# Peptides against a protein of PDB entry 3WG5, part 284

Target 1, 218 residues: chain A of PDB entry 3WG5
Amino acid sequence: LAKNIVYVAQIKGQITSYTYDQFDRYITIAEQDNAEAIIIELDTPGGRADAMMNIVQRIQQSKIPVIIYVYPPGASAASAGTYIALGSHLIAMAPGTSIGACRPILGYSQNGSIIEAPPKITNYFIAYIKSLAQESGRNATIAEEFITKDLSLTPEEALKYGVIEVVARDINELLKKSNGMKTKIPVNGRYVTLNFTNVEVRYLAPSFKDKLISYITD
Target 2, 218 residues: chain A of PDB entry 3WG5 as posed
Amino acid sequence: LAKNIVYVAQIKGQITSYTYDQFDRYITIAEQDNAEAIIIELDTPGGRADAMMNIVQRIQQSKIPVIIYVYPPGASAASAGTYIALGSHLIAMAPGTSIGACRPILGYSQNGSIIEAPPAITNYFIAYIKSLAQESGRNATIAEEFITKDLSLTPEEALKYGVIEVVARDINELLKKSNGMKTKIPVNGRYVTLNFTNVEVRYLAPSFKDKLISYITD

## One batch from the design tools (peptide; made by RFdiffusion4, then SolubleMPNN)

Design b2_p27_8_s4 (from b2_p27_8, 14 letters changed)
Fold by OpenDDE base, seed 2:
Structure b2_p27_8_s4 (fold): chain B 218 residues (1-218), chain C 218 residues (1-218), chain A 27 residues (1-27)
Amino acid sequence: as target 1 above (218 residues)
Amino acid sequence: as target 1 above (218 residues)
Amino acid sequence: GAVVEPITFAPALSPEEAEKRRKEFLE
């Protein structure tokens, strides 16, 4: 029986292999308790493609809905964060946050200039991000433009263009607005209608390791 | 006046942005003291391409010779480590070490399988590694095969094939064997003849941050 | 800036081996 529990966890900083471990740990805890959903408060400038792809896969394999919430105001789901969001069961954003800027790069030169990814890499990720958008019933044209134009959107724009599902100021408003929504991707092969009626909100704390890595990568 | 000082520092673990900071710090210290050279004891399984390229650039911009020494026995300059070595002024290896395995990957899937890099990425790094080999007068054919065949070599093979310059059991043997050798790439626009006659060896300790990051990334 | 870094060089260590070494170092 799905317990009327919603977990909330925070993931901040660069997307790395450690970020995958955080996602896996958080989702696993929520799955073990048969939570209604887990909300991941995400604030990331981007990160590694491999870690991102693994996180997307982990979300898609989740036994419960995973909601990506770009939070707090001033946060972003930039680059890798956008892919993660597009791979999730529901996307929410707080006012004053951003999503997009998904152009893959090889990195930064010593002078801080971007080392451009080869066209084949860029094209690979265009195909990938479009597939995530299409699978989730989100705007694949805008998803492509996140790469080709390095487009960044406000929550209001992202909602308007069908990139995200919810604009919410806090967890309570998120739960209220997303109550009764269907997941944009299946959970265990089925689209789930979210039920946040009379839920207990449980906050998951980052491990000491999580805090340490965040400190080092920030 | 070049002080008869040789610095020795250790870089171990995955090549990351933090590894770049380590290289930069170590080389800067040696430059400030007008050292004859810095020896970087390298033990890496590989890492990030961006960090690797930045490290190579930092080495190439060094005001003093940077010697990459694959050490101790059992260590490797694998993947990104090979690129770094090929970008350096001199490569040494201890017996029982390895170099090579430079095939770029996007990462690992959740099941631990390798996510293959697109052919364009692979071709980019083939061109890049060959350029490093050619610029340093090292075996560009073998450098290519480090990618195309995922080739790994012993120190003896690497020396035989003209990939590296020195096989040495320790720092003293390295200094002895490399004394009078010319750098394989220029220092400030000139190929330098190494002079390790009556040198003081100074060991640089990793910073606390270096230790912490190594711990987290290893 | 927003960065997707698509390319890593193959760690000689499998993720499992890398994780094992991390655990061994932390222990």
Scores: peptide ipSAE 0.044, ipTM 0.460, DockQ to the pose 0.340; fails the geometry check
Fold by OpenDDE base, seed 5:
Structure b2_p27_8_s4 (fold): chain B 218 residues (1-218), chain C 218 residues (1-218), chain A 27 residues (1-27)
Amino acid sequence: as target 1 above (218 residues)
Amino acid sequence: as target 1 above (218 residues)
Amino acid sequence: GAVVEPITFAPALSPEEAEKRRKEFLE
């Protein structure tokens, strides 16, 4: 019996239009091979809201489960990364990572100070993040507080409060703990029960373009 | 008597954080050489509002006049480009160019459809664009209509309605027509009368990084 | 083309302020 395939890819840095292209490429490869799932190892301080919304939509349109894994230790799903996680089929975090701090801003001034978003924008993203949480059966109150209190959570807190589904130290522990879990949102209209009993893990490398963009944005 | 120096640089494509870096680099070079002005040949369909606001702030902090020149024919200062122009010390357009279409959007959906900005965001940018127009003594009513009606203007219309200051076919005509004009906003607290009677035109080339970014974003 | 709004999500708070708010939330 052909082994179920699970893809693993890394997305690191700011969320931009190029990050969307990375998500799209990685998910498309995994879809083409009819993978059981793709795991995206996410480490981001945040980024653009438009790119974030497009990434969320791309995940929601995925033909296979997309698992966001905040990894390695020291990584974060900060700001835009939290929205992406909340829009995904399963969220996992490694010990020593964080999630939250989702307050929208207009940007940074020349002196590095934050340009605050008008209340109207903040309220839009409160509604948006709550929608993502509600649709995925995650804690919508905490999701709101990620904005209103600029709250950040540890993996253990996020699990306890029903923001995430798994705390795992590595891919092997993630596969073990998530085996038999249902996706938090549907895949092609159906909630999928993850089957990780006989899987081949396949790692995706960044494209040349991805490496070039990383070099320019770092 | 040492010739007054006027720098000319090109900014083409989407307005991003990298576009800010280009503006900053070009203006800094011209400031260091105590140029009479820098002319930015702008051709943009728009881009990010955060980058746009930072660019406007950088222009307003410039130690020398920054002239936005929509050039060559076929170019546009669309969307974010209009805000940048309205934030500058002088706006010029070549025949066959356009300015306007400033309606804010959240982005594009996967199908290429526009994700509309909530009314709250639209109202913020109406206030912002009107502020830029008022501060520069340009037509604030038309600036508002760039958003509310998604209005685009020809150079001749933009001049007629007091949105821009110069229609010019090339750099030589621009220098000739703008000679003796006062900047529409102050430079270091003073409105500058442009002196283009004895100038050396110095063209700035894109950096290696600028070329690399252009290659990736195209 | 329409202006894409730069809604960036950055940590709105300093790490110190974020930690303060986290403590206040957990209490």
Scores: peptide ipSAE 0.119, ipTM 0.502, DockQ to the pose 0.646; fails the geometry check
Fold by OpenDDE base, seed 3:
Structure b2_p27_8_s4 (fold): chain B 218 residues (1-218), chain C 218 residues (1-218), chain A 27 residues (1-27)
Amino acid sequence: as target 1 above (218 residues)
Amino acid sequence: as target 1 above (218 residues)
Amino acid sequence: GAVVEPITFAPALSPEEAEKRRKEFLE
């Protein structure tokens, strides 16, 4: 029996192997409690592609719906964050947030200039991001443009173009709006209808390790 | 006037953005003191390619020779470590160490399986690693095979094939053997003849931040 | 020992911005 519990956790900062550990821990907790869903409040400028891909895979293997919520206002799901969002069961954004800017780079030079990824890498991630969009029934053309044009969208634009599913000011509005929605990707092989009727919201705190990592990486 | 000082620092673990910070800090200290060289005792299983490329660039921009020393026995300059080594002014290895295994991967799946890099990415890194080898006058064919065959070499093999310059049991032997060698890449646009006659060896300790990061990442 | 391709996605905080944020957190 699914508990009428929705977990909420925050993931902020660069996407790294530590961010994977955070996702894994939070999702695992929610899975163990048979939560109706977990909402990840995401604020990221981007990060590592490997960690991103692992996070996407972890989300796809989740036994419960994982909702990426770009929150609070001023937050972004930039770059790696966009991929993670596109790999999730539902995307929501708060007003005043952004999504996109997904151009892969090899890194930054000493002078702070971007080291461009070779066309081959760019093309790989175009295919990858389009795959994520297609699998989730989201706008694959815009997903491509997140890379090719380094496009960034507002929540309203992202909703309009079918990149995301919900614009919500807070958790309560998110739950209200997403209630009855089907997950955009399967949960254990099935598209799940979200049931947020009379749910308890439980906030997960970062572990000591998470705090320490955030302290070091931020 | 170059001080007759050689700095030695240890860098161990996965190559990350934090490892870049370590390289940057250590090299900066040695530059500030106009050291004859800095020896980085390297033990890494590999890591992030972005961090690796930044580290290579930082080494190439060094005002002093940067010697990568795969140390102690049992250590490796695997994957990213090989690239770093190939980007350095001189490579040394202790007996019982290894170098190579440079096949790029996208990461590990949840089951621990390697997510293979697409051919386009592999080809990029083949070109990159060959470039590093060529620029340093090292064996570009073997450098390619570090990727294509996932080749790993012993110090003796690496020396024989012209991948590295020195096999040394300890810092003293390294200094002795490398004395009078020319750097394999330029320092400030010039190939430098190493002068390790009557040098003081100074060991650099990891910062508190370095220790904390190592504690968290290990 | 796999080299994970240095694929970061912009806008990764510049080293300078990352350092600024680190300083702000330490304060």
Scores: peptide ipSAE 0.151, ipTM 0.497, DockQ to the pose 0.299; fails the geometry check
Fold by OpenDDE base, seed 4:
Parts: C-alpha cells; structure tokens; sequence
Structure b2_p27_8_s4 (fold): chain B 218 residues (1-218), chain C 218 residues (1-218), chain A 27 residues (1-27)
C-alpha cells in the first residue's frame, strides 16, 4: 500500500510576515501532495499580532491537518506562538519546552522595558484567544490567563489543563501518540481522525529566502 | 563662524523593528555631533505599530530636533508613517507626496483582502493619533479622519489643514522655509527655534545591515 | 499601508533574553 505522507517543517524565530510566508509555503506543499498532515516544529518567542492572525487563518483554511509541535527541548511557543498553536488542528510539545506568556504589548522601549498595551487591546486579545481555545475545545480559562497572568506552562501542565493534546520526545513518538486522535478544529468543515499507521515522513527545508530572513532576524 | 550641522538620512520601506534601529542610529549620530537638527527623508507605506510607537518615543527623546520630510515626489508617509510624522518636531512634504491612510488593520488575508481591526483597536489608535496631533499643535480632527475615513492628503491640503508645517521641493528649500520655525514638540522640554542660517548638510548612508534588510523586505 | 497594529506579543523573554536566544541560535 502506498504510504501516506507526513510533512515536517521547522519554523523558528520571531513571528513576522515572513513567518506567514513560511507557513503558507509549507502548508501549500503538503496540500499539493495530499499529505495526511503537516507537523510544524515551532520555536518562537512571539512576534507580530497581524502575522499571527494571518497564520491562524491560514491554518484554519488548510486542506490538511496542521500539527504544531513545540520542539526541540528548550523551544517555546511563547506569545504569538501560543495563539498559533491554539488555532491549529493539534498541539504537541516536547519535554523541556514551554507555552504561554501571551500578554499583548505594544513593544519594547529603548531601555528594553515593555510598553504595555492599552486595556482595550488586551481585552481584544483575551476575547480572541478564548475564542481560539473554545473553538478547539481547549481550556479557555487558561488561555485567558496566558494573557492576564502572563502565564507559561510546561508540556505536562499544558496537557493536564487541556491546553495541548500530546507530549512527545520526537516525531516518531508524536506520530504514534497522535494516531487516531481527532483534530481539535475541522479540516474542510469536518473533524478528521489522524491516520499515521503507514506514513512516510518528509522534511521540508527552509528556502534560501527563509534562511536569509532567519539569519537577519536572529 | 563654525557651521552648524544638519544631518539628512533616508528611511524607506516598511516600518519594522529594523526601522527603529535606523532611526535610533541616525538620531544618535546627529546627537553626538550636536547637530542643529536631523532631517529624515521618509518614504513608507506603513508597517508595524509597535515599531512605530517606539520610533515616536525615540524621536520624542531626541536631544535635537527631528524633522520628518516626506521625500522624494511619489513618496508617502502612509499609515505608520503618519504617526511618526505627527510625533516629530517638524513635518515637511515634497510636492507629489502623500500623508494619511492610518486605519489600523490586523493585516492582509491570504487573498490580499484587509483584515479589519476590531473597534477596540481602532479606537485606541484614534486616541493615540489624536494625542500626537494635540501634543504637537496639529489638526487632531484630521488626524482622527486619517483613521475613520482612511483619509489621505496632499502636501498642500496637509499644510492648509494644519497637519504639516512645510511644503518644500528639496532640502535647501526645506532649510530656508523651516528656518526660524519653532519645533511642534519640545526638545529636552523646550520648544526650540530652528536655526538654519549657517549650516552644513551632512548625509548619512544606510549601514550594510540596513541595506540588506531593505533588500530583503523590498 | 495599514498601520499593522503594533500588537507584538511580548516574548515571555526580555528583549535581552530574546536577543541572547537569538545569538545562541546563530551559534
């Protein structure tokens, strides 16, 4: 029997418009090849809200399941990364990673201090993150606290509280554990049961442009 | 008599964190040399609001007058660029340029459509832009309409409505027209009268990093 | 050009820590 394909791609660094392009490219490739799913290995400290919202929308428009995997150990889905994860079909985390700290800020002052977002903006993103959590059947209270308390969670905590679906050490463990799980949001209007029983893993490399942008932003 | 120095630097493209670095670098050089002022030739379609707010803050913290000059013909201080201009010590525009179109958006959808900002965010930026206008003694009603009507103005209109201070074809005309004008916001807590009677113009070039970033973002 | 809302989500990490992590990633 022909093996179904699972794509794996890495997205690392600040969430920007270029990160959107990476998501779009990776998901498009996986869609074109009718992959069973794509796994995005995510490591981000956060980034731009606009890019984040576009990425969430792109994930929600995907013709195939998009799995966000916070990987490797030491990685985070911080801030914007948490929103992206909550907007995805499945969230996994490796041991030694983190998720949360989603308080919107206007940025950093010249002295490195946080410029606080006005309450109106904070409240908007509270509503937004809660919506993502609710739509995906994840813990909306914790999602709110990612903002209001600037909360960060370990993988074990996130799993315990119903924020994520899988704790896995590597791709193989992720595939095994997520096999037979239903997507937390619909694919083409339907909740899909993941089938990783006979899959080939294909790794997507960053484009030259992706590498250059990463090099400049890092 | 030793000539006072006026620095001129170009900032072109999307407003990003890198644009902040450019502003910071340029202003710092001009401060260190005790320049009479720095003129930033600005051409931007807009960009990130966080970077914009940081740039505004950096301008307001400047030890010398920062003049935003929308230049050359065909350039714009659109969106984020308008906020930056309104936060500056003096605004000039060349004929054939534009200012305005400040409606906050969350971004562009995959199909290129605008993702509208929620009313709460729009209202925040209305308050912010009006504050900048009020603090600088510029037309706060028009500043609001830059958002609510997505209004764009010609240099002549912007001057007429009290949004900007100078229409000038080139740096020499700008220096002549702005000579003796008071800054619209304080420098070190005081409104400064510009003195361009005996000045040397020094042009700052982009760093290699600036060029590389511009090349990638363009 | 949309004022893309500044809403950056602060990295949970200080800018210094974020920069440190960036440097570590480049190594």
Amino acid sequence: as target 1 above (218 residues)
Amino acid sequence: as target 1 above (218 residues)
Amino acid sequence: GAVVEPITFAPALSPEEAEKRRKEFLE
Scores: peptide ipSAE 0.129, ipTM 0.478, DockQ to the pose 0.327; fails the geometry check

## One batch from the design tools (peptide; made by RFdiffusion4, then SolubleMPNN)

Design b2_p28_1_s2 (from b2_p28_1, 16 letters changed)
Fold by OpenDDE base, seed 3:
Structure b2_p28_1_s2 (fold): chain B 218 residues (1-218), chain C 218 residues (1-218), chain A 28 residues (1-28)
Amino acid sequence: as target 1 above (218 residues)
Amino acid sequence: as target 1 above (218 residues)
Amino acid sequence: STERARKTKSFEPIELYANEAAVAAARA
């Protein structure tokens, strides 16, 4: 019986236009092979809001389920990463990871102090993050508090409050726990039941360009 | 039976004079073919007030219904986009989108701080946005609060409060839900009942110029 | 209609952004 494919790719570091290109490339490869899903192992401190929004759109336009997996332990889906996760078909976290801290800022001053975003921008992102949560049937109150209280949660808290769907130690546990779950948002207009019963796990390596840019930005 | 045509076009990014040209081109094509309607898939963070007002005027002068559809999920009709939507014949939003945050500003300082508009300008746009809402039979109180509170809403909130008419996941659902609805503002002096029973959906691609400018401005 | 458009052209470029640049510049 032809094994269904699940792709696994890693996205690490700041969310930028290049991060969008990575998401686009990885999802496109998985789409082309009619993969059962792609799992993005995400570790980000945050990044640019524009890139984040483009990534969310790209995920939501995917022809296959996109699972955000905050991994490995010690990783975070912080700020922009939380938005990306909330925009995805399924969120998983490894123990020892975090999610949240979503308050938008204009940047950092030369002294490293935060330049606060004006209320207009903050309110925009409150509406945006609440919309992502509501669409995905996740906790919109907590999503708002990720901004208004700059809240960060553990995987156990995030699961308890209905922010995420799975806590898993590794890819094998993630596949096992998520098997038979419906996506939290539609794939091509339909909620998809994940089928991980007979899957081949394929890891997508970073391109040479991915490695080079990661080397420069890290 | 000759299929009525519904055009679908995308407008993404900042509202500028070029965005006006896009609206004008798309609406003109649809007018020339006596389309049943044109759906503009709108994703904008906002833009120039002058361009916005010209776009609103162009929409209101359309010989055919202009539907603003905040799409795809993750998109927004923010700031200028809200005005454009409120000036249109019908507003739809996809789940995961937002509308609002309409407070006018003079710009951003070098440090990214907002340069506030003087009360005269703010009051002008309060009157303007309330007028758009009142004319279209939409919630003028919320329209004002889009400015005074810099409020942003989810699709569900916007629908609930009578800001928008449709929440739809895709073009097919939008056509289905909006079939038989009357336009919220007149087309050529008359409220039009939308007929989407036997329609061909035609997508208008961006022109080469549209692609080039989008590439430069993104 | 036209008179309203004329009065608004007299305003300096008012940005009704959720500034793509500010949203773009907004780090979240």
Scores: peptide ipSAE 0.021, ipTM 0.275, DockQ to the pose 0.125; fails the geometry check
Fold by OpenDDE base, seed 5:
Structure b2_p28_1_s2 (fold): chain B 218 residues (1-218), chain C 218 residues (1-218), chain A 28 residues (1-28)
Amino acid sequence: as target 1 above (218 residues)
Amino acid sequence: as target 1 above (218 residues)
Amino acid sequence: STERARKTKSFEPIELYANEAAVAAARA
């Protein structure tokens, strides 16, 4: 019997239009091969809101489950990364990672201080993040608090509060724990039960362009 | 029996004079074919108030029902998009979308800070948005709060508060749920009962001009 | 006929953004 394929790709650094291109490329490859899922190892401090929203849309338009895995230990799905995770079919975190801190800002002043977003923008993102949480059956109250309290959570807290679905140390543990779970959002209009009983793990390397952009944005 | 035609078109990005041209083109095509309705998949952060008001007028002058559908997941009918929606014959939202944040601004300063609109302008738009809500039998109190509190709502909240009529995951669910609903405003002076029992869905692609403008405004 | 010709007072270009520029500029 042909092994189910699970793709694994890494997305690291700031969320930008180039990060969208990475998501699109990775998901497209996995879709073409009719993968059981793609796991995106995510480590981001955040980034552009527009790029984030486009990424969320791309994930939700995926023909296959997209699992966001905050990995490795020390990584974060901070700010934009949290929205992306909440827009995905399954969220996993490694021990020693974090999620949250979603308060939108206009940027940084010359002195490094945050330029606060006006209430209009903040309220927009509150509604947006709550909608992502509700759509995925995740904790919308905590999602709101990611903004209103600038809350950050550990994997254990995020699991406990119903923000994420899995805490896993590595890909093998993730596959084991997520096996038989239903996606938190539909894939092509249907909730998918993940089948990771007999899988081939395929790692996608960053393209030359991906490497170059990562180098420029770091 | 000839199938009822429902057109579907996408409008994404900032509301500008070019967005008016898109609305006008799409609605005109659907009018010419005597469509049962046109569904506009709307994803906008907002835009120009003048363009917005013209779009509302164009919708209300339509010979066929114009359904605003905030789609896909992650999309918004923010600011100008909310006014457009409130001016339409039916509002639907996909899960994971938002509506609201309607406070008018004069623009952005060089430092990215919002230039606030004077009370005179704010009060004008309060009256305007309330009028749209009242005319369509939607929640005028919430419409006002979209400005005064810069309120944004999830689809479920918007439905609950009587701002929108349908929450739907896709076009098929939208057609199913909106079948037999009356338009919230008249079409040619008459409230229309939507008939989506036997429909042909026709997707309108963006024109070359539409694509170019989207590229420039992004 | 709800034709009340609201006189288009030439408001300076009011941007009804949930500021895409600010949302786009909003780093989340």
Scores: peptide ipSAE 0.022, ipTM 0.263, DockQ to the pose 0.135; fails the geometry check
Fold by OpenDDE base, seed 4:
Structure b2_p28_1_s2 (fold): chain B 218 residues (1-218), chain C 218 residues (1-218), chain A 28 residues (1-28)
Amino acid sequence: as target 1 above (218 residues)
Amino acid sequence: as target 1 above (218 residues)
Amino acid sequence: STERARKTKSFEPIELYANEAAVAAARA
């Protein structure tokens, strides 16, 4: 019997290999307890493409729905965060958050300027982000424009354009609004209808390692 | 300890919801026994896009490497089969097989003619197939041309163009050639180096249900 | 926010217009 449990965990900061470890740990805990879903409160300015791609894969591998919730107000799913969101089972945003700005770069120069990615890399990520959007039935034109125009959207715009599924002020409103929605990608090969009737919300804390790494990377 | 076991199973025929069940069953068995990998001997003319997308997701969710092997000689990974292959950890082909011909259609008319997909659907699958190719570090230009030109390739061409990783005559040659290769997509969020030193090969038979369905769909 | 790209091979951009119902009904 699926336990009437929804896990909530926070992932904040740059997307790195350590962020992957956080996603893996959190999702694994929720899977082991047969939760109805896990909500990841995401706040990221972006990060490494390799880590991002691994995270997307881990989300897609989840035995339970993974909801990316851009939270709290002021947070963003920027760059790598947008890819992660588009690879997830449901995207929600709090008012005052943002999503987009996905143009790939090779890095930063010593002077802090962006080192532009060659067209071959940009085109790779255009195709990648578009496929994520398409696989999830989300707006792939906007997904492309997240790269080609370095576009960023508000929650209202993202909802209007079909990039995200929910605008919610808090976890309770998110659960209420997403109840009865189908996942945008399959869970164990099947699109699942979210059932958040009478769920217990359980918050997952960062591990000591997670806290240490976040402290070092801040 | 990972058991030094490689599973081999055959999936033949049209891609349907039943084909998904086969993939899920076979991969689950191999996962449960902590196999080094599973090789899926694939022979398909294509099938349903929804089933294909679910299969791709299930492969991406695998806890072990899933190798798509277009086998035996005369087999194809046509249409949906190409998408599945491009979504997998490694692609191999036997001599005399083919891959490609991925142009989406809405179906067949009563007279057997193809009902063309509208540009919006074709463009969706172009983006989808390109992203699969890109995520796996395979040739996304050729992946696009599998749709736009309805291109089909030989094993030698597919290898040359970087669509596939191995040409092998049999399972033993496949294991030998793929030993030490990295998976083209992550396993549990990590690119895995295949280790086929001193592996036991275990063949999985179709279930009674699989046999019945294949018999009905043939 | 900027994403660091992996050394990936060059791929061309594709426009994607997803209608979920149409995609689900499509055959590939």
Scores: peptide ipSAE 0.065, ipTM 0.299, DockQ to the pose 0.068; fails the geometry check
Fold by OpenDDE base, seed 1:
Structure b2_p28_1_s2 (fold): chain B 218 residues (1-218), chain C 218 residues (1-218), chain A 28 residues (1-28)
Amino acid sequence: as target 1 above (218 residues)
Amino acid sequence: as target 1 above (218 residues)
Amino acid sequence: STERARKTKSFEPIELYANEAAVAAARA
């Protein structure tokens, strides 16, 4: 019986327009191969809100399930990363990772202090993050608190509060635990039951462009 | 029996004079074909107030029902987008979208801070947004709070408060749910009952001009 | 309708942005 394919790709660093291109490329490859799913190993401190929103849209438009996996241990889905996760079909976290801290800012001053976003922007993102949570059947109250209280959660807390679906140490444990789960948002208008029985895992490498831009932004 | 036609078109990005041209073109095409309605999939962070007011007028002058659909998930009808929605014949939102944040500003300073509009301008737009809500039988108190409190709402909240009429995941669900609804404002002086029984959906593509300007403004 | 549009022309371009630029400039 032909094995179903699961793709795995890594996205690390700041969320930018380039990060959007990475998501788009990886998801497109997996779509073209009719994969069972793609797992994005995410490690981000956050980034641009516009890029984040575009990434969320790209995920939601995916023809296959997109699993955000906060990985490896020590990684975070901070700020923009949390929005991306909440916009995805399934969220997993490795032990020793974090999620949250979603309050929008205008940037950093020359002295490194945060320039606060005006209430208009903050309230916009409160509504946005709540809508992502509600759509996915995740905890909208906690989603709001990611902004209003700058809340950050452990994997265990995030699972307990219904923010995420899986805690897993590695890809194999993730596949095992997520097997038979329904996507939290639709794939092509339908909630898909993940079938990771008899799957082949394929790792996607960053393109040369991906490596070059990561080098410039690091 | 000849199928009634429903047009669908997308408008994304900042509200500008070019956005007006897009609305005008799309509505005109649908008018010429005596469509049952046009659905505008709207995703906007806002834009120019003058362009917004012109768009509202163009919608209100439409010979066919204009449905504003905040879509896809992750989209917003923010600021100017809310005014446009409130000026339309029916508002729908997809799960994972937002509406509101309507306080007028004069722009942004070099440091990214908002330059506040003077009270005279703010009060003008309070009166304007309230009038749009009242004319459409929508929640005028919430419409005011979109300005005075920089309020943003989820689809579920907006529906609950009587700001919007439909929450729908896709065009098919939108057509199903809005079938038999009356327009919230008149079409050619009459409140129209939407009839989406046995309709053909036609998608309008952006013109070459639309694509070029989007490329320049992105 | 044209007169109302003319009166608003006297205001500096009011940006009803939920600032794409501030949302875009907003780092989340």
Scores: peptide ipSAE 0.052, ipTM 0.288, DockQ to the pose 0.137; fails the geometry check

